# Ledger of designs, part 114: peptides against a protein of PDB entry 4Y8H

Target 1, 222 residues: chain A of PDB entry 4Y8H
Amino acid sequence: TTIVGVKFNNGVVIAADTRSTQGPIVADKNCAKLHRISPKIWCAGAGTAADTEAVTQLIGSNIELHSLYTSREPRVVSALQMLKQHLFKYQGHIGAYLIVAGVDPTGSHLFSIHAHGSTDVGYYLSLGSGSLAAMAVLESHWKQDLTKEEAIKLASDAIQAGIWNDLGSGSNVDVCVMEIGKDAEYLRNYLTPNVREEKQKSYKFPRGTTAVLKESIVNICD

## One batch from the design tools (peptide; made by RFdiffusion4, then SolubleMPNN)

Design b2_p28_8_s1 (from b2_p28_8, 12 letters changed)
Fold by OpenDDE base, seed 4:
Structure b2_p28_8_s1 (fold): chain B 222 residues (1-222), chain A 28 residues (1-28)
Amino acid sequence: as target 1 above (222 residues)
Amino acid sequence: GFPVGGYVGPISEEELEKAKKLLEEEEK
């Protein structure tokens, strides 16, 4: 697994690969590791996908209730606290590491949570077996005041580094963009480098036109 | 299985303090 989060000037981006493994076996090539807690609060899970999904569903329900009770929009820190409490309480039963990100009335936020309850805050984060490869990209190319587009590119490049360098990561790149004042954009399979493209149809071009062939990356280990 | 690691980028003192404040307020 490779998951990353990157803050940008007006929001936060999280991204993940889509490989699911059971031991040495690739169980799923298109596993969703980005999960919605609330409309504008998402998490990326490292560890057991089922655990992450179960936790996020529970917290999502609680956040909705909390939002109704407090008459306020859901806050990332609320989700964070609930997740921390849950993970700490059940640390022996939940093999999950999470990046939690989102936007709320207090701004944009990016956190990581470990199973034992520790949390980190940064402009960018990486988790998973591919996190080192991802971090190498992040550290090399991150700058302050990233635009949305730059952050998406940076996050996706970081995930790709994990895909290319980590056997536990692979296949596609999922992205979720949470920008202040906007709806979240869940970009499922934002990059699908391993999808076999149909053979280019033969097209006749007028004279003076240069045909450009698209290059695809094929991972034989996926 | 594969080992799960993690790395954290930098954060400004200002942003860190904001985060701390929000966390403290939520805990109350």
Scores: peptide ipSAE 0.524, ipTM 0.897, DockQ to the pose 0.746
Fold by OpenDDE base, seed 5:
Parts: C-alpha cells; sequence; structure tokens
Structure b2_p28_8_s1 (fold): chain B 222 residues (1-222), chain A 28 residues (1-28)
C-alpha cells in the first residue's frame, strides 16, 4: 500500500494505490483505499482493507450522529479522536493505519494515525509499504503555497513512485480533493499508469478502459 | 503482508499550535 496526503493553499488532497494482496498473491487490482467518513472528511487506509473499511464506516456513523447531536458540521479533529480511541481499544487486533484529512469550519487538516496510537501532523505525509518511495517524491517536489492542481499532481506522482517501486503497491491511483468552500471531489482511478496508452494525446485511453469516476459529495442531510 | 512505515513532512510552529489547540478543545 501507498497512501499520501498533501495540503495546498485552499484545502487538502489524499491519494492511494489500488493493489490488495493476500500473501504473495494479488487479490484485487482495483481495491478502494479512500473512504468517506463524512462529505468533507475522508481517510486513506493502509493495512487490511477490511479492517479499514469497518473502522471508517463505524466512525462515519458516529460522526453523523455527533453532528446531529451537537448541531454542528463534522470536524476532522472529532473524527481523529474517535479513530484514535477505537484503535487504542483494539490495539494489536486492528491492522489499520490511517491518513485522515478534510475541511471543516476551522479550516483544512491533514493527520496520520498509527496502530500504536500516535498522531502526526505535516504539510504532507506518506504511509504504507511504499511510503519511502512516495516520500522521496514529496520531499523533492513539495513547495509552499501549492495550487490544487499542483497538489493533485504531486500526490499522484508520489503514489506512482510507490506503485513502481513497492511490491505491496500497484495498479491505479485514486484521489480525493477537499477544498474549502467546495464539495469534495472523489476521483476513482484518476490514473491508470499500467494501462497501455497511445502516444497520441487524443487517444490516451483506449476504448474499454475504465473511465475516471468522479463523485461530488454534498452535505449531510438531517 | 508487507511492512508498514510512515514519513511526515514539515509543518510550521503556527500550524502545529493550531492543531494542538483544536485537539485540546475537542477533548473538553
Amino acid sequence: as target 1 above (222 residues)
Amino acid sequence: GFPVGGYVGPISEEELEKAKKLLEEEEK
């Protein structure tokens, strides 16, 4: 697995590869590792995909209830706290590492959570078996005041480094963009670097190739 | 499985303090 997060001038981007492995075997070439906690709060999971999905669904439900109870928009720090508590309670039993990111009334945020309960904060971060390869790209090309487009490119390049250099990473790049004042943009299969592409720009993706799936996420309804 | 690692980029002291404050407020 390779997952990354990158802050930009008006929000945060997270990205992930799509390889799922069971031992030495590739179990799924197009596994989704980006998960929605709330419309504007997303996470990227490293470790067992099933564990990550179960945890994020539980926290997502709790965040929704918490939002309704408090009559306030969900906050990234609330999700972070709930995730930390859950991971702490089940330490050693949950093989999940998470990047948590999003936008809320307090701004844009990017955090990582480790199984042992530690939390990290940075303008960018990487997690997973491909994290070193990803970090090499991030450290080399990150700059202050990134635009949305620059951040998407940087994040996707970092994931590609993991795909090409880590056996635990592979196939496609998924991206989620969370910009302040806008709906979240989930870009499923944003890049398919291992698909044969034609040299001509107009036919970059052969017919029958899975198209980029874009999802606009709206606010939670009461 | 594959070994899981992680790396963290830089952050300004101001941004770090803001994050800490938000976390402290949430714990109340």
Scores: peptide ipSAE 0.537, ipTM 0.902, DockQ to the pose 0.780
Fold by OpenDDE base, seed 2:
Structure b2_p28_8_s1 (fold): chain B 222 residues (1-222), chain A 28 residues (1-28)
Amino acid sequence: as target 1 above (222 residues)
Amino acid sequence: GFPVGGYVGPISEEELEKAKKLLEEEEK
């Protein structure tokens, strides 16, 4: 799995590859890893797609009810907290993680959460077995004040790096754009590279000068 | 299995503080 998030000047973009694996076996070439919590709040999952979808549906339902009750637009932080509480319970005993992103009345947001409850914040994030390759691209090409188009390109390039360099990642690139004042734009199979997927022995992507705030690696099957 | 990692890019102090505040408010 390779999932990324990138903030831009007026919103946030998340992207993911579409490979689903069972151990070393590719089980699905077009697995959807981007999930809608609410119309303007989406997440990208690194665990089992079915589990992630189920959790996001539950959280989405709760957020919808909460929104109706409070007459408030859904907030990313609310989704984040709910996901944190349920992630360990519903995504198994392994350290599953998600990228949660969206826009709400408080602005645009990009978070990552781990099963143990930690939350990270950054202008860009990468998670999954292809996260190192993705981060190499992000660090190399990220700049302040990205436009929507630049962010989409950056995110998709980062996912492609994962596809090319990680056996756990592959096939297509899905993108979801959440821009302030607009409807979310879910771009299923934004890129459909018809290239044989191969893991390279080494990552050849140059690292940029941007510092990474946090790095974690775990061994899992995803 | 595959090694699965996560990396976090930079964030300004201002943005970080805003995020912290929102999280704290939600937890209360």
Scores: peptide ipSAE 0.528, ipTM 0.898, DockQ to the pose 0.597; fails the geometry check
Fold by OpenDDE base, seed 3:
Structure b2_p28_8_s1 (fold): chain B 222 residues (1-222), chain A 28 residues (1-28)
Amino acid sequence: as target 1 above (222 residues)
Amino acid sequence: GFPVGGYVGPISEEELEKAKKLLEEEEK
């Protein structure tokens, strides 16, 4: 897994690769690692994909309730605190690393949470098995006062570095843009660098066969 | 499994203090 976050002049961008692995085997080429906590608060997960998804869904529900209770728009720091408490409670049982980002009435925010409970703040972050490759790109090309477009490009380039250099990362680049005063823009498969022309074998299913979508349980997104 | 790590870029002292303040307010 390679996940990154980048702040820009009026918001924050997060991005992720889409490879899921089971040991040395690629289990899913198009796993979604960006998750919505609230409309304007998103997270990116590294580690066990199933754990990350379950945690983010739970926090999403709690944030909605919290927002109703407090009569205020959801805040990134509220989501962060809830995630930290949850991860701390389960410690060794959940191997999750998260980037949490979003916009709220207090501004734009970008945080990371490690499985051991540490939290970091920065203008840019990288997590996952491809995080070193991603960080090399981020450190080389980051500058102050990035535009939205520059931040998207920087984040995407960083993810691609992970895809090209990390065996645990691969396939496509997903992006989510959260700009102050705007709706979040979730860009699924923003880049598809390795799209081999998969010959879409049009399986003509005979009339009456319900296509059972085998949900392959994506066990680990590293 | 692959090794999972993380790296953090810089942040200004002003932005860091703002973040700390928000976290402290949330804990109350």
Scores: peptide ipSAE 0.525, ipTM 0.901, DockQ to the pose 0.869

Design b2_p28_8_s2 (from b2_p28_8, 11 letters changed)
Fold by OpenDDE base, seed 5:
Structure b2_p28_8_s2 (fold): chain B 222 residues (1-222), chain A 28 residues (1-28)
Amino acid sequence: as target 1 above (222 residues)
Amino acid sequence: GFPVGGHVGPISEEELKKAEELLKEEEE
C-alpha cells in the first residue's frame, strides 16, 4: 500500500494505490483505499482493507449523528479523535495506519494516525509499504503555496513512485480533492498506468510460422 | 503482510499550534 496526503493553498488532497494483497497473492487489482467519513472528510487506509472499511463506516455514522445532535458541520478533529479512541479500544489489533483529511469551518486539515495511537501533522504525509518511495517524491517536489493542480500532480506522482518501487503497491491511482468552499472531488482511477492498451499488434507472421495458438499469460502474483 | 511505515513532512509552528488547539478543544 501507498497512501499520501498533501495540503495545498485552499485545501487538501489524498491519494492511494489500488493493490490489495493476501499474503504473496494479489487479491484485488482495483481495491478502493479512500473512504468517505463525511462529505468533506475522507480517510486513506494502510492495512487490511476490510478493517479500514468497517472502522470508517462506524466513524462515519457516529460523525453524522454527532453533527445532527450538535447542529455543527463535521470536523476533521472529531473524526480523528473518534478514530483514535476506536483504535485504542481494540488494543492495536487493528493493524491500520490512517491518513485523515478534510475541510471544515476551521479550515483544511491533514493528519495521520498510527496503530499505537500517535498522531502526526504535516503539509504532506505518506503511509504504507510504499511510503518511503512516495516520500522521496514529496520531499523533492513539494513547495509552499501549491495550487490544486500542482497538489494533485504531486500526490499522484508520489503514489506512482510507490507503485513502481513497492511490491505491496500497484495498479491504479485514486485521488480525493477537498477544497474549501467546494464539494469533495473523488477521482476513482485518476491514473491507470498499468493498463497496457493491448496494442493488438496483429503481427502477421509470414506463411509457415507456427502460430502460437494459446498464450496463457499466467499472472504470477508476486 | 508488507511492512508498513510512515513519514511526515514539515509543518510551520503556526499550523502546528492551530492543530494542537483544535485537538485540545475537541477533548474538552
Scores: peptide ipSAE 0.518, ipTM 0.899, DockQ to the pose 0.794
Fold by OpenDDE base, seed 4:
Structure b2_p28_8_s2 (fold): chain B 222 residues (1-222), chain A 28 residues (1-28)
Amino acid sequence: as target 1 above (222 residues)
Amino acid sequence: GFPVGGHVGPISEEELKKAEELLKEEEE
């Protein structure tokens, strides 16, 4: 897994690869690692995709209720605290490391949460097995006052570095852009660098080669 | 499985202070 977050002048971008692995096996080539907590608060998970999804769904429900009771828009820090509390409570059972990002009335925010409850804040973050490769790109190209477009590019380049250099990362790049005053833009499969052009389907296999096309992709991402 | 690591970029003192204040307010 490679996940990153990058703050820009008016918001935050998060991005992730789409490879899911079970041991040495690629279980899913197009796993969604970006999850919506609320319309403008998203997270990216490193670790088990199932754990991340379950946690984010729970927190999402709680945040929605909290926002209704408080009559205020959901806050990133509220989501962060709820996630931390949950992770602390279930230490050892949830192998999740999260980037939490979003926009709210207090501004744009980018946090990381570790399973043991530590929180980091930065203009950019990387998590996962590809995090070092991603960080190399981020450190090399990050600057103050990034535009939205620059941040998207930077995040995407960082994810691609993970894809190219980490066996645990691969396939596509998903991006979510959260800009102040706008709706979140979830860009599923923003980049598909490894999509083999359909040209391989046009390989006229000589008559008699049974194309073993039945990859039953067991969608383990329930 | 693959080892999960993490890295953190820089943050300004001003942004850090803002984040800390927001976190404190949420804990109260």
Scores: peptide ipSAE 0.501, ipTM 0.893, DockQ to the pose 0.881
Fold by OpenDDE base, seed 2:
Structure b2_p28_8_s2 (fold): chain B 222 residues (1-222), chain A 28 residues (1-28)
Amino acid sequence: as target 1 above (222 residues)
Amino acid sequence: GFPVGGHVGPISEEELKKAEELLKEEEE
C-alpha cells in the first residue's frame, strides 16, 4: 500500500494505490483505499482494508449524527479524535495506519494516525509499504503554496513511485481532492498506469530526485 | 505482510500550533 496526503493553498489532496495483497499474493488490483467519512472529510487506509472501511463507516455515521445534532459541519479533528479512540480501544486488533484529511469551517487539515494512537501533522504525509518511495518524491518536489493541480500531480507521482518500487503497491491511482468552498472531488482510477508486469523497472526519478534506495524487502516469514 | 511505515513532511510552527489548539479544543 502507498497512501499520501498533500496540502495545497486552498485544500488537501489524498491519494492511494489500488493493490490489495494477502501476503505475497495480489488479491485485488483495484481496491479502494480512500474512504468517505463525511462529504468533505476523507481518509486513506494502510493495513487491513476491511478494518479501515468498517472503522471509517462507523465514524462516518457517528459524525453525521453529531453534525445533525449540533447543527455544525463535521470537523476533521472530530473525525480524528473518534478514529484515535476507536483505534486505541481496539489496539492490537486493528493494525491500521490512516491519513485523515478534509476541509471544515476551521480550514483544511491533514493528519496521520498510527496504530498505536500517535498523530502526526505535516504539509505532506505518506503511509504504507510504499511510503518511503512516495516520500522521496514528495520531499524532492514539494514546495510551499502548491496549487490544486500541482498537489494532485505531486500526490499522484508519489503514489506512482510506490507502485513502481513497492511490491505491496500497484495498479491504479485513486485521488480525492478536498478544496475549501467546494465539494470533494473523488477521482477513482485517476491514473490507470498499465503496469505491465514489467520487470521492476527502476523508476528513473527525474534528474534531481534523490534516488530511492532499493529497499530489499526481505520477507521474513515468521 | 509488507511492512507498513509512515513518513511526515515538514510543517510550520504556526500550523502545528493551530493544529494542537484544535485538537485540545476537541478534547475539552
Scores: peptide ipSAE 0.508, ipTM 0.892, DockQ to the pose 0.684
Fold by OpenDDE base, seed 3:
Structure b2_p28_8_s2 (fold): chain B 222 residues (1-222), chain A 28 residues (1-28)
Amino acid sequence: as target 1 above (222 residues)
Amino acid sequence: GFPVGGHVGPISEEELKKAEELLKEEEE
């Protein structure tokens, strides 16, 4: 997995690759690693795909209830605190590494959370097996006062570096843009660099082959 | 499984302080 976050002048961008693996095997080429916590708060998950999805769904439900209870728009720091408490409770037994980002009445925010509950803050960050490759791009090309378009490009280029250099990363680039005063823009498959024209060799299975039961492959998105 | 790492870019003292204040307010 390669996931990144980048702040820009009026918001924040997160991006992810779409490869899911089971050990050395590619299990899914188009795994979704960006998750909505609330309309304007999104996260990107690395580590065990099932754990990241379960945690983010739980916190999403709790944030909705919290927003109703407090009569305020959801805050990124509220989501962060809930995620930290949850991950800390499990003391690293949950293999979830998260980038949490969004916009709220207090501004735009970008955080990371490690499986043990530690958090970091930066103008940009990367997580996953491809994080080093992504960080090389981010450190080389980040500047102050990025525009939305520059931040999308930078994040996408960083994910592509992970795709090209990390065996745990691959396929497509997903992007979510959260700009102050606007709705979030979830850009599923923003880039599809490895779309080989799959020659649809329609392998017509001959009549009589036993349907292999779709094993629910627990997708591990590293 | 692939090793999961993380890297963080810079942050200004002002932005860090703002984040800390917001976190403190959420804990109260």
Scores: peptide ipSAE 0.499, ipTM 0.908, DockQ to the pose 0.888

Design b2_p28_8_s3 (from b2_p28_8, 14 letters changed)
Fold by OpenDDE base, seed 4:
Structure b2_p28_8_s3 (fold): chain B 222 residues (1-222), chain A 28 residues (1-28)
Amino acid sequence: as target 1 above (222 residues)
Amino acid sequence: GFPVGGHVGPISQEELEKAQKELEEEES
């Protein structure tokens, strides 16, 4: 598993390899490791896929309720706090390390949470068995004031380094881009190493960008 | 299974302070 997060000038990018491995065995070639907490807040987990999904779903539900009650856009810090509390409470039962990223009215955010409840903040993060290889790429090529495109490329390159380290080949890269003032863009199979995608200089997002549906909260007037 | 690790890049003092402030506000 390799997961990375990279901040850019106007948002944050998270990326993950799509392969789920149980030991030396590839369990799923297309496992989504990026999870939506809210439309503009996403989480990526290293550890057991089941634990990450269960936690993110719970927090997502709570955040949705909180957002409805407060009539406010969800904050990344709120999601972070809820995740921390949950992970701390169930320490030893949830072997999850998480990246939490998103945009909210206060800006763009990128956090990591350890199973023991510690939180880290950085311009870039890496998690998983390939995290060291990914970090080597990040450290080598990260610069201040990255553009969206540069951040996507950097994150993708870092994931590829992790994939090479762990699996050698045969994994795709999923990317989620959260830019201030825009809808989140989930790019499934952004890179498919087996597909000779022409070095198109223009990161044309492949057609599989699922637009996160704008949930219009219709106040049902009594 | 592969050991799960994590690594953190740098952060500016300004961004760190912003993050800390937001965390403190949420915990209050």
Scores: peptide ipSAE 0.437, ipTM 0.874, DockQ to the pose 0.623
Fold by OpenDDE base, seed 2:
Structure b2_p28_8_s3 (fold): chain B 222 residues (1-222), chain A 28 residues (1-28)
Amino acid sequence: as target 1 above (222 residues)
Amino acid sequence: GFPVGGHVGPISQEELEKAQKELEEEES
């Protein structure tokens, strides 16, 4: 998995690859790793996709109820806190790493949550087995005052780096853009790089290559 | 499974303080 978040001048972008793996096997080439908590708060999951989805649905339901009760737009920090509490409660059972991002009345936000409950804040984040490859791109090309388009490009390039360099990452790039004052824009399969599976050319040894039997020259010492 | 890592980019002190304040307010 490769997931990233990037803040831009007026919002935040999150992106993810779509490969699901079970051990060394690709189980799904188009797994959705971006999840909606609320209309303007989304998360990206690294780890077990099913666990991430279940957690985000629960938190989303609770946030919706809270929003209705308070007549207030949900806050990213509220979602973050609820996620942390849930992850803490099930610590050791849920091996999920999450990027939580969104826009609320206080602005745009980008957080990461680790399985052990720690929270990080940054202008950009990467998580997953491809996170190092993604971070190399982010560190190289991130600048202050990114536009929406620049942030989308940067995030997608970072995911692609994960796809190219991490066996646990692959296939497509999903993107979600959360801009202040706008509806969230979920871009499923924003990029569908035909990763030409380098067909491992099974070098079918052409039948005609006579295995040169190593002639062991037995030097008979007289 | 593949090892899961995480990396964090920079943040300004101002934005960090803002985030910390919001977190503290929510925890109360």
Scores: peptide ipSAE 0.453, ipTM 0.886, DockQ to the pose 0.692
Fold by OpenDDE base, seed 5:
Structure b2_p28_8_s3 (fold): chain B 222 residues (1-222), chain A 28 residues (1-28)
Amino acid sequence: as target 1 above (222 residues)
Amino acid sequence: GFPVGGHVGPISQEELEKAQKELEEEES
């Protein structure tokens, strides 16, 4: 997995690759790793896909209820705190690393949460097995006062570095843009660099190869 | 699974203090 977050002049961008693995096997080439907590608060997950999805759904539901009860727009820090508390409660059995980002009445925010409950803040972040490759791009090309377009490009370039250099990362780039005063823009498969036309190489399996029944392998996103 | 790491870019003191304040307010 490669996930990144980048702040820009008027908001925040998060991006992720789409490879899911089960051990040494690529289980899914188009796994969604960007999750909506609220309309303007999103997270990117590294770790077990099922755990990340379950946590984000729970937090999303609680935030929605809280927002309705208080008549207030959800805050990124509220989502962050709820996620931290949940991760702590399960004593790190959830090996999830998360980037949490969004816009709220106080501005744009970008955080990371580690499995042990630590929180980091920066203008840009990278997590996952491809995080070092992504960070090399971010450190080389990040500047102050990025435009939305520059931030999208930077984030997507960083994810591509993970895709090309990390075996745990691959396939497509998903992007979510959260700009102050606008609706979130979820760009599913923003880049598809490795869409090789699957030349249907009709591998004529020799006569007598028993069709191994595709067991439904549970997709784990590392 | 593949080893998971993380890296953090820079942040201004002003932005850090703002974030810390918001976190403290949410924890109270």
Scores: peptide ipSAE 0.460, ipTM 0.890, DockQ to the pose 0.856
Fold by OpenDDE base, seed 1:
Structure b2_p28_8_s3 (fold): chain B 222 residues (1-222), chain A 28 residues (1-28)
Amino acid sequence: as target 1 above (222 residues)
Amino acid sequence: GFPVGGHVGPISQEELEKAQKELEEEES
């Protein structure tokens, strides 16, 4: 798995590969690892994918109820806290790692939750078996004041580095963009690189615009 | 299984303090 998050000038983007493995076997080439907690709060999950999805749905339901009760938009920090409590206090047997990101009335946010319970904050994050390959791209090309388009490209290129260099990562790139004042944009299979590409090759950050194959775009509103 | 890791980019002191404040407020 390779999952990343990148903050930009007016929001946050998260991205993930789509390979699912069961032991040494590739079980699914197009697994969805981006999950919606609320319209403007998403997470990227790895580990027990099925459990991650179920947990995010539960948290999403609770967030929705809380939002209705308080008449307030949900906060990323609230989702983060609920996820931490559920995954580690009540289900400590679940070895999950997550990137949690979104926009709320306080701005844009990007967090990670590690399997051992720690939470990190940064302008960009990478998690998973491909995280080192992804981080090499992020560290090389991240800058202050990224545009939306630059952040999407950077995140997707970082995932591609994981796909090309990590045996646990592969297939396609999914992206979710959460920009302040806009609906969230879920870009399923934003990139569909060749699955048979050679592994453990050196990644080169491409110049210019990368070819994009969009299979589905979902706009999420409150 | 495959080895799993995590890496964190930089953050400004101001943004870190903002995030910490929000976390503390939510935990209260």
Scores: peptide ipSAE 0.460, ipTM 0.886, DockQ to the pose 0.721

